Peptides against a protein of PDB entry 3C2G. Designs and how they scored, part 67

Target 1, 209 residues: chain A of PDB entry 3C2G
Amino acid sequence: IRTFDLLGLLLHDSDAIDGFVRSDGVGAITTVVQYPNNDLIRAGCKLLLQVSDAKALAKTPLENILPFLLRLIEIHPDDEVIYSGTGFLSNVVAHKQHVKDIAIRSNAIFLLHTIISKYPRLDELTDAPKRNRVCEIICNCLRTLNNFLMMWIPTPNGETKTAGPNEKQQVCKFIEIDILKKLMSCLSCEGMDTPGLLELRSTILRSFI

## One batch from the design tools (peptide; made by RFdiffusion4, then SolubleMPNN)

Design b2_p16_6_s2 (from b2_p16_6, 12 letters changed)
Fold by OpenDDE base, seed 4:
Structure b2_p16_6_s2 (fold): chain B 209 residues (1-209), chain A 16 residues (1-16)
Amino acid sequence: as target 1 above (209 residues)
Amino acid sequence: SSARQQAYIEQLRAEL
């Protein structure tokens, strides 16, 4: 734990973060969080989130890391682990087709739906810190979904992949009334990525019309 | 308001 907290204090610039990632720092974190210690898992996932936008991740093999992280998020009921893990996932899939493909093969779409479905409506949460954390988790899940949907939208200059039948069925769950209500509740939260949520709305419409 | 959110969701569903 203390080592990850110290690393999180030292990794405050892009060059240090890229240096850590180039040195297999992400693999090192994923090895350490295999120990059944919740505080260690929280600290490790938080550090993963802090390095999740690193340019060096484009050269990092994620084939073993992503399935492990997705399983970790699935089995841990901890909001801090889920927040950090979904934030990491959202950032690492951005602009990286190969990473999106690994995540999808690792059942990420279904997991994201399960996470969103698990949380109550934001209007039922009276505790403001808890409500904000839940909103951030839902936003991370929805931003990740946006990144997946964009692969299947025809672009004038892009290779469009077709979603498989299973991926289509999993994505259709995000137009359920409960999910749409949670999306709308997130749009009403202060300090949220409102532009990204509006982009997702546009992406959903373009994917299903 | 909850009513505006509901109307928006219903519109979004009618567009889908």
Scores: peptide ipSAE 0.016, ipTM 0.543, DockQ to the pose 0.019
Fold by OpenDDE base, seed 3:
Structure b2_p16_6_s2 (fold): chain B 209 residues (1-209), chain A 16 residues (1-16)
Amino acid sequence: as target 1 above (209 residues)
Amino acid sequence: SSARQQAYIEQLRAEL
């Protein structure tokens, strides 16, 4: 705990973050969060989120890290762990086809649907901090979904990967009325990534029409 | 149903 708090204070600039990631800092965190301590898991996942946009992650092997993190999010009911882990996933899949493929093989699409489905409607949440955290989690899941859907949209200048039959079946769950209502509810939340949610809305229209 | 999904996609398109 104190070590991760101290690391979070030292990792205040992009060069320090990139230096930490180049030194296998992500592997070190994932080793430490294997201990069954909830406070340690929270602190470690928060630190993963803080380094999740580092340029050095393009050179970091994620084949062992992503399946472990996805399993941790699946089994841990903690909103702070889920927030940090889904935020990490969203950032690491961005612009990295090989990382998207690892996540999809590790059942990420189904897990993201399960996460969105387990939360109540945002209008049923009276506690503003809880409502905002739930909205952030849903947005992290939906931003990750956008990154997956974009792989299968024909571009004028490229061979597009076709979704396999299993991936197509898993993705079709995100056009269910309850998921789409949660997308629209997130668009009405203050301080959300409204541009990213509007991009997802456009991506859904292009993928399923 | 696929029909409800299509109707909702059409509504989303009308709101764009």
Scores: peptide ipSAE 0.019, ipTM 0.579, DockQ to the pose 0.018
Fold by OpenDDE base, seed 2:
Structure b2_p16_6_s2 (fold): chain B 209 residues (1-209), chain A 16 residues (1-16)
Amino acid sequence: as target 1 above (209 residues)
Amino acid sequence: SSARQQAYIEQLRAEL
């Protein structure tokens, strides 16, 4: 626990973060969060989030890390673990086709739907810190979904990957009215990634209409 | 229902 907090204080610049990632720091964190200690798991997942946009992650093999993290998010009811883990997922899949493919094979689309479906509507949450954290989790899930959907949109000059039959079935769950209502509730939340949510709205329209 | 999904998609289109 204290070691991850200290590491989080030392990893305040991009060069330190890249140095940590090049030294298999992500693998080290994933080894430590295998211990059944909730505070350790929270601190480790938070540190994963802090390094999740590092340039060095493009050279890091995620084949073992990403399935483990997805399983951790699936089994933990903890909003801080889910927030950090979905934030990590969203950042590591961005602009990295091979990581998107690992995530999809590891059932990420279904997991994201399950996470969004688990949370109540934001208007039912009276506690502002809880409401904001739930909104951030939903935004992380939806931003990850946008990154997946964008692979299957025809580009004027590119080989469009077609979603497989299973991926199509999983993605069709995100046009369920309850999921779309949660997207709209996040757009009404102050301090959210409004540009990213508007991009997802456009991507949904282009993918399903 | 598929009809409610379609109406919501149409609402999303009207807001674009």
Scores: peptide ipSAE 0.014, ipTM 0.492, DockQ to the pose 0.018; fails the geometry check
Fold by OpenDDE base, seed 5:
Structure b2_p16_6_s2 (fold): chain B 209 residues (1-209), chain A 16 residues (1-16)
Amino acid sequence: as target 1 above (209 residues)
Amino acid sequence: SSARQQAYIEQLRAEL
């Protein structure tokens, strides 16, 4: 715990973060969070979130890391772990086709649907801190989904990967009325990535039209 | 069913 907090206090600049990632810092965190300690898992996932936008992650092997993190989010229904883990996932898949492919093979689409489906509607949450955290989690899941859907949208100048039949079936669950109501409820939250949610709405429409 | 998805996409288009 204190070591991750201290590391988080040393990783203030992008070069330090990139240095940590190049030294297998992500692998080190994932090794430490294998211990059955919830506070350690929270602190480790928070540190993963802090380094999740590092440019050095494009050169980091994630074949073992992503399946582990996805399993951790599935098994530990802690809002702070889910927030940090979905935040990490949403950042690490951004602009990285190989990482998207690892996440999809690791059942990420189904997990993201499961996460969104388990949370109540934001209008049912009276506690503002909890409502905001749930909104952030849903936004992280939806931003990750946007990044996946974009791979399958035909672009005029590129061979678009066709979604496999399983991926198509999994993605079709995100157009369920309940999921789309949760998306719309997130658009009403102040301080959220409203542009990203509007982009997802557009991407969903383009993917299913 | 594909038909329910299409009807719902049309409803989403009408709400846009």
Scores: peptide ipSAE 0.016, ipTM 0.537, DockQ to the pose 0.017

Design b2_p16_6_s3 (from b2_p16_6, 11 letters changed)
Fold by OpenDDE base, seed 2:
Structure b2_p16_6_s3 (fold): chain B 209 residues (1-209), chain A 16 residues (1-16)
Amino acid sequence: as target 1 above (209 residues)
Amino acid sequence: SSAEQQKFIEELRQEL
């Protein structure tokens, strides 16, 4: 715990973060969060989020890390772990086709749907810190979904990945009225990645409706 | 209901 808090204070610049990632820092965190300590898991997942946009992650093998993190998010009923883990996932899949493929094979689409579905409507949350954290989690899930949908949009170069039948069925769950209502509720929240959510809305309307 | 879903989809289209 204290070591991750100290590391989070030291990793304040892009070069330090990139140096940590090059030194297998993500693998080290993943090893430590295997211990059944909630505060350690929270601190480790928060540190993963802090390094999740590092340039060195493009050279880091994520084949063992992503399935483990997805399983951790699935089994851990903690909003701070889910926030950090979905934030990490959203950042590492961005612009990285091979990482998107690992996440999809690891059942990420279904997990993201399950995460969004388990939370109440934002209007039912009276506690502002809780409401904001739930909104951030849903936004992380929806941004990750948008990154997956972008793989199936025809590029000007004529290369389109075809979603398999399973991936299509999993993506079709995001057109459920409850999910769409949660998307709209997140678009109404101040300080959210509104451009990314508007892109997802446009992608759903053009490709699935 | 399917009617509520279709209405909500139409509202989503009008807000674009």
Scores: peptide ipSAE 0.019, ipTM 0.577, DockQ to the pose 0.018
Fold by OpenDDE base, seed 5:
Structure b2_p16_6_s3 (fold): chain B 209 residues (1-209), chain A 16 residues (1-16)
Amino acid sequence: as target 1 above (209 residues)
Amino acid sequence: SSAEQQKFIEELRQEL
């Protein structure tokens, strides 16, 4: 725990973060969070989030890391773990086709749907800190989904990845009325990545509805 | 999709 907090205090600049990632820091965190301690898991996932935008992650093999993190989020019903883990996922899949493919093969689409579906509507949450955290989680899930949907949009160059039948069926669940209502509720939250959510709304309407 | 879902999708299209 204190070691991850100390590491988080040393990783203030992009060069230090890239140095940590190049030194297999993500693999090291993933090894440590295998210990069944909730505080350690929270601290490790928070540190993963802090390094999740590192340029060095493009050279890091994520084939073992992503399935493990997705399983961790699935089995830990902890908002802080889910927030950090979905934030990490959202950042690492951004602009990285190979990482998107690993995440999809690891049932990320289904997991993200499950996460969004389990949370209550934001209007049912009277506690502002809890409501904001739930909104952030849903935003992370939806931003990740947008990154996946972009793979199946025709490019001007005629290269479309065809979503398999299973991926299509999983994506179709995100057009369920409950999910769309949660998307709209998140667009009304202050301080959220509203541009990213608006992009997702546009992607869904143009390509999937 | 349900008739309610189609109505809500149409409302979303009108907001774009």
Scores: peptide ipSAE 0.020, ipTM 0.584, DockQ to the pose 0.018
Fold by OpenDDE base, seed 4:
Structure b2_p16_6_s3 (fold): chain B 209 residues (1-209), chain A 16 residues (1-16)
Amino acid sequence: as target 1 above (209 residues)
Amino acid sequence: SSAEQQKFIEELRQEL
């Protein structure tokens, strides 16, 4: 715990973060969070989020890391773990086709749907800190979904990845009224990635409805 | 209901 807090206080610049990632820092975190300590898991996932945009992650094998993180989020009903883990996932899949493929093969689409479905409507949350955290989690899930959907949009060069039948069926769950209402509620929240959510809304309406 | 879903989708289309 204290070591991750100290590391989080030392990793403020991009070069230090890239140095940590190049030294297998992500693998080290994933090894340490295997211990059944909730505070350690929270601190480790928070540190993963802090390094999730590192350029060095493009050279880091994620084949063992992503399945582990997805399983961790699945089994830990902790908003801070879910926030950090979904934030990490959203950032690492961005602009990285091979990472998107690992995430999808690791059942990420179904997990993201399950996460969104577990939370109540934002209008039912009277506690503002809790409501904001839930909105951030839903936003992370939806941004990750948008990153997956972009793989199946025809590029001007005619390159299209064909989604398999299973991926299509999993994506179709995101057009459920409950999910769409949660998307719209997130668009009404201040401080959200509104451009990314608007892009997702546009992608769903043009390509899936 | 499916009708409520279609109505909500149509409302979303009008907001684009």
Scores: peptide ipSAE 0.021, ipTM 0.624, DockQ to the pose 0.018
Fold by OpenDDE base, seed 1:
Structure b2_p16_6_s3 (fold): chain B 209 residues (1-209), chain A 16 residues (1-16)
Amino acid sequence: as target 1 above (209 residues)
Amino acid sequence: SSAEQQKFIEELRQEL
């Protein structure tokens, strides 16, 4: 716990973050979070989120890390773990086709749907800190989904990856009325990544309805 | 899709 908090305090510089990632720091965190200690898991996932935009991650093998993190999010009913883990996922899949492919093969689309589905409507949450955290989680999930959907949009000049029948079925769940209502409720929240949610809305409406 | 889902999708299209 204290070690991850101290590391988080030292990793304010992009070069220090990149140095940590190049030294297999992500693998080290994933080893430590195997201990059945919720505070340790929270601290480790928070540190993963802090390094999730590091340039060095483009050269880091994620084939073992992503499936492990997705499983961790699946089995831990902890909003702080889910927030950090979905934030990490959202950042690492951005602009990285090979990472998107690993995540999709690891059932990420279904997991993201499950995460969004388990939370109540934002209008039912009277506690502002809880409501904001739930909104952030849903935003992380939806931003990640948008990054996946973009793989199947025809580019003017190239071979389109066709979504397989399984991926199509999983994507069709995100047009369920409950999910769309949650998307719209998140768009009404102040201080959120509204551009990313608007892009997802546009992507769904243009290419998947 | 249910009729309600289709209606909601059409409402969502009008907001674009």
Scores: peptide ipSAE 0.020, ipTM 0.604, DockQ to the pose 0.018

Design b2_p16_6_s4 (from b2_p16_6, 11 letters changed)
Fold by OpenDDE base, seed 1:
Structure b2_p16_6_s4 (fold): chain B 209 residues (1-209), chain A 16 residues (1-16)
Amino acid sequence: as target 1 above (209 residues)
Amino acid sequence: SSAEQQKYIEELRKEL
């Protein structure tokens, strides 16, 4: 716990973060969060989120790390772990086709749907801190989905990756009325990544219309 | 998609 908090306090600049990632810092965190300690898992996932936009991650093998993190999010009923883990996922898949492919093969699309589906509607949450955290989690999931959908949109040059039948079926779950209502509820929340949610709305429309 | 899903997609279009 204190070690991850101290590391988070030392990683204030992009060069220090890149140095940590190049030294297999992500692998070290994933080793430590294998211990069944909730506070340790929370602190480790928060540190993963803090380094998730590092340039050095583009050179880091994620084939073992990403499936492990997805499994951790799947089995751990903790909003702080889910927030940090979905935040990490959304950042590491951005602009990285190889990482998107690992995530999709690791059942990320279905997991993201499951995460969004388990939370109540934001209008049913009276506690503002809880409502904001749930909104942030849903936003992380939806931003990740946007990154996946963008792979299957035709480029002006006519080059497109075609989604497989299973991928199409999994993505079609995000146009369920409950999911769409949660997307719209998140767009109405103050202080959220409204541009990212608007981009997803546009991407959904382009993918399903 | 259900008729409700299609209606909601049409509502989303009007907001673009």
Scores: peptide ipSAE 0.021, ipTM 0.582, DockQ to the pose 0.019
Fold by OpenDDE base, seed 5:
Structure b2_p16_6_s4 (fold): chain B 209 residues (1-209), chain A 16 residues (1-16)
Amino acid sequence: as target 1 above (209 residues)
Amino acid sequence: SSAEQQKYIEELRKEL
């Protein structure tokens, strides 16, 4: 726990973060969070989130890391773990086709749907900190989904990955009325990535039109 | 069904 907090205090600049990632820091965190300690898991997932935008992650093999993290998020009902883990996922899939493919093969689309479906509507949450955290989690899930959908949108150059039938079926669940109502409720939250949510709305429309 | 999904997408297009 204190070691991850200390590491978080040392990782204030992008070069330090890249240095940590190049030294297999992500693999080290994933090894440590295998221990059944909730505080350790929270601290480790928070540190993963802090390094999740590192340029060095483009050279890091994530084939063993992503399935493990997705399983961790699936089995932990902890909002802080889910927040950090979905934030990590959202950042690591950005602009990295091979990482998107690993995440999809690891049932990320289904997991993201499950996460969004389990949370109550934001209008049912009276506690502002809880409401904001739930909104952030949903935003992380939806931003990740946007990154997946963007792979299947025709580019002007005619090169499109076709979504497989299973991926199409999994993505179709995000157009359920309950999920879309949760998306719309997140657009009304202050301090959220409203541009990213609007981009997702546009991407959904383009994917299903 | 695919037809129910299409109908729902059309309803969503009217609300958005």
Scores: peptide ipSAE 0.010, ipTM 0.478, DockQ to the pose 0.016
Fold by OpenDDE base, seed 3:
Structure b2_p16_6_s4 (fold): chain B 209 residues (1-209), chain A 16 residues (1-16)
Amino acid sequence: as target 1 above (209 residues)
Amino acid sequence: SSAEQQKYIEELRKEL
């Protein structure tokens, strides 16, 4: 715990973060968070989020890391772990086809749907900190979904990756009325990635109609 | 797509 807090204070610039990632810092964190301590898991996932946009991650093998993190998010009933883990996922899949493929094979689409479906409507949450955290989690899930959907949109050159039949079925769940209402509710939240959510809205329209 | 889903998607399209 104190070590991750200290690391989080030291990793305040992009060069330090990139140096940590090049030294297998992500693998080190994932090894440590295998210990059954909730505070350690929370601190480790927060540190993963802090380094999740590092340039060195493009050279880091994620084949063992992503399945482990997805399983951790699936089984851990902690909004801070879910927030950090979904934030990490959304950042690492961005612009990385290989990482998207690992995530999809690791049942990420179904997990993201399950996470969004678990939370109540934002209008039912009276506690502002809780409401904001839930909104951030939903935004992380939806941003990750946008990154997946973009793989299956035809490029101007007529090249497109085709989604498998199972992937199509899993993605179709995100056009459920409940999910679409949660997307719209997130657009009304202050301090959210409104441009990213508007991009997802456009991507949904292009993918399904 | 259900009729309700299609209606909601058409509402979203009008807001773009």
Scores: peptide ipSAE 0.020, ipTM 0.532, DockQ to the pose 0.018
Fold by OpenDDE base, seed 4:
Structure b2_p16_6_s4 (fold): chain B 209 residues (1-209), chain A 16 residues (1-16)
Amino acid sequence: as target 1 above (209 residues)
Amino acid sequence: SSAEQQKYIEELRKEL
């Protein structure tokens, strides 16, 4: 715990973060969070989120890290772990096709649907800090979904992958009325990535309609 | 319901 807090206080610049990632810092965190301590798991996942946009992650093998993190989020019903883990996932899949493929093979689409489905409607949450955290989690899940859907949309200058039948079936769950209502509720929250949520809305319409 | 889902999709189309 204290070691991760100290590391989080030292990793303020992009060069230090890249140095940590190049030294297998992400693998070190994933090794330490295997211990059954909730505070350690929270601190480790928070540190993962802090390094999740590092340029050095483009050269880091994530084949063992992503399945582990996804399993950790699945078995730990903790909002802080889920927030940090979904934040990490949304950042590491951005602009990295091979990482998207690892995440999808590791059941990420079903997990994201399960996470969004677990939380009540934002209008039912009277506690503002809790409501904001839930909104951030849903936004992280939906941003990750947008990154997956974008692989299957023809672009004028890009190679398009065809979604397999299993991926199509998994993604179809995100057009359920409950999920769509949660997307719209997130658009009404102050301080959210409204442009990213509007992009997802457009991506859903282009993918399913 | 499926009808509510289709209505919502149609509303989303009008906002694009």
Scores: peptide ipSAE 0.018, ipTM 0.513, DockQ to the pose 0.018

Design b2_p16_7_s1 (from b2_p16_7, 10 letters changed)
Fold by OpenDDE base, seed 3:
Structure b2_p16_7_s1 (fold): chain B 209 residues (1-209), chain A 16 residues (1-16)
Amino acid sequence: as target 1 above (209 residues)
Amino acid sequence: MSKREEALKRARNASL
């Protein structure tokens, strides 16, 4: 615990973070969070989120790391772990086609729907800290979905990957009325990525029209 | 939010 907090305090600049990732720091964290200690898992996933924008992640093999993290965020009960894990996932898939492909093969689209579906409506949450954390998790899931949908939008150069029939069916679940209501409720939350949620809404509409 | 959390938020917004 104190070691990850100290590492988080040393990783204040982009060069230190990029150096940590080049030294297999992500592999080291994922090895440590395999121990059944919730405080260690929470601290490790928070550190993963802090390094998730590193340029060095482009050269990091994620074939074993990403399926492990997806299983962790599927089963773990702590919202802080889910927040950090979905935040990491959203950032690592943003710029890399091969990472998107690993995530999709590991059933990430269905998992994102499952995570959004398990949380109550934001209007039912009276506790403001809990409501804000749930909104942030939903936003991380929806941002990850946007990063997947962008692969299947026609580029001006005519090169488009087509979504498989299973991928299309899993994406169609995000137009369910309860998911759309949760998206709209996230747009009303202060401090959220309103531009990214509006882009996702546009991307969904373009994918189904 | 820390300056780093704000930078991560900006990096997420630039990944559009």
Scores: peptide ipSAE 0.026, ipTM 0.662, DockQ to the pose 0.353
Fold by OpenDDE base, seed 5:
Structure b2_p16_7_s1 (fold): chain B 209 residues (1-209), chain A 16 residues (1-16)
Amino acid sequence: as target 1 above (209 residues)
Amino acid sequence: MSKREEALKRARNASL
């Protein structure tokens, strides 16, 4: 715990973060969070989130890391772990096609739907901190989905990956009325990435037209 | 930096 907090305190500079990631820091964290200690898992996932925008992640082999993290955020009951893990996922897939491909092969699209489906409607949450955290998790999931959908939108240059039939079916789950209601509720939360959620809404609509 | 990298950098700076 204290070691991850101390590492978090040393990793304030983008160059230090890139140095940590180049030194297999993500693999090291992933090894530590395999222990059945919730405080270690929470601290490790928080540190993963803190390094998740590192440019060095482009060169990090994530073939073993991503499937592990996806399983962790599928089963772990702690919203802080889910927040950090979905935040990490959303960041690592943003700019890297190979990372998107690993995540999709690891059933990430279905998992994102599962996570969003597990949470109550935001209007049913009376506790503001909890409501905000749930909104952030849903936003992380939806932002990750947007990053996947953007691969299948035709570019003017005609070279577009086509979504597989299973991927299309999994994406179709996000137009369920309950998911759409949760998306709309997140748009009403203060301090959320409202532009990003509106972009996703536009991307979803374009993916079904 | 993308607008997203700037938002994450701001979120890091706000958590300090």
Scores: peptide ipSAE 0.022, ipTM 0.633, DockQ to the pose 0.103
Fold by OpenDDE base, seed 4:
Structure b2_p16_7_s1 (fold): chain B 209 residues (1-209), chain A 16 residues (1-16)
Amino acid sequence: as target 1 above (209 residues)
Amino acid sequence: MSKREEALKRARNASL
């Protein structure tokens, strides 16, 4: 615990973060969070979130790390772990095609749907801190989905990847009325990335046309 | 960069 908090304090600039990531720091954290200690898992996932925007992650082999993290956020009951893990996922797949491909092969699209589905409606959450955390988790999942969907939108250069039949079927789950209601509830939360949620709405519509 | 990556970058720059 104290080691991850200390590392989080030392990793205050982009060069230190990139240095940590180049030194297999993400692999080191992932090794430590394999221990059945919830405080270590929480602290490790928080540190993963802090380094998740590192440029060096574009060159990091994530083939073993990402499937492990996906399994962790599938089964772990702590919302702080889910928040940090979905936050890491949303950032690590941003503009990194190979990471998107690993995540998709690891059933990430279906997992994002499962995570959104397990939470109650935001209107049923009277506790403001809990409601905000749940909203942030849903927003992380939806942002990750947007990053996947953007691969299948034609670029101005005419290059486009085609989604496989399984990926298309998994994406179709996000048009379920309960998922759409949760998306709309997130738009009503203060401090949320409303422009990003509107971008996702546009991207979803373009993926079904 | 995702808007979250930008927000994390801004948060780090504000702590410097």
Scores: peptide ipSAE 0.027, ipTM 0.659, DockQ to the pose 0.098
Fold by OpenDDE base, seed 1:
Structure b2_p16_7_s1 (fold): chain B 209 residues (1-209), chain A 16 residues (1-16)
Amino acid sequence: as target 1 above (209 residues)
Amino acid sequence: MSKREEALKRARNASL
């Protein structure tokens, strides 16, 4: 715990973050968060989020790390872990196509739906800190989904990857009325990524047309 | 902006 807080205090600049990531710092964190200590898992996932935008992640092998993190955020009960883990996922899939492919093969689309589905509606959350945290988690999931859907939109050059039948079926679950209501509730939250949620809405509509 | 908001903004710009 204190070691991750200290590392988070040393990782103030992009060069230190890139140096940590190049030194397999992400692998080191993922090794430590395998211990059944919730405070350690929370601190480790928070540190992962802090380094999740590192340029060096584009060169880091994530074939073992990403499936592990996906399993962690599937089963862990703590919203702070889910928040940090979905934040990490949403950032790391932005760096390279191969990371998106690893995530998709690891059932990430279905997991994102599962995570959104497990939370109550934001209008049912009276506690403002809890409501904001849930909204941030949903936004992280939806931003990750947008990064996947954008691969299947035709480019002006006519080159597009086609979504497989399973991926298409998993994407279709995000047009469920309860998911759409949660998306709309997130659009009403102050300080949220309203542009990114509107982009996702446009991307979903284009994927079904 | 928090360091987090900057990180999230950088990650969005890397997906464009």
Scores: peptide ipSAE 0.027, ipTM 0.672, DockQ to the pose 0.278

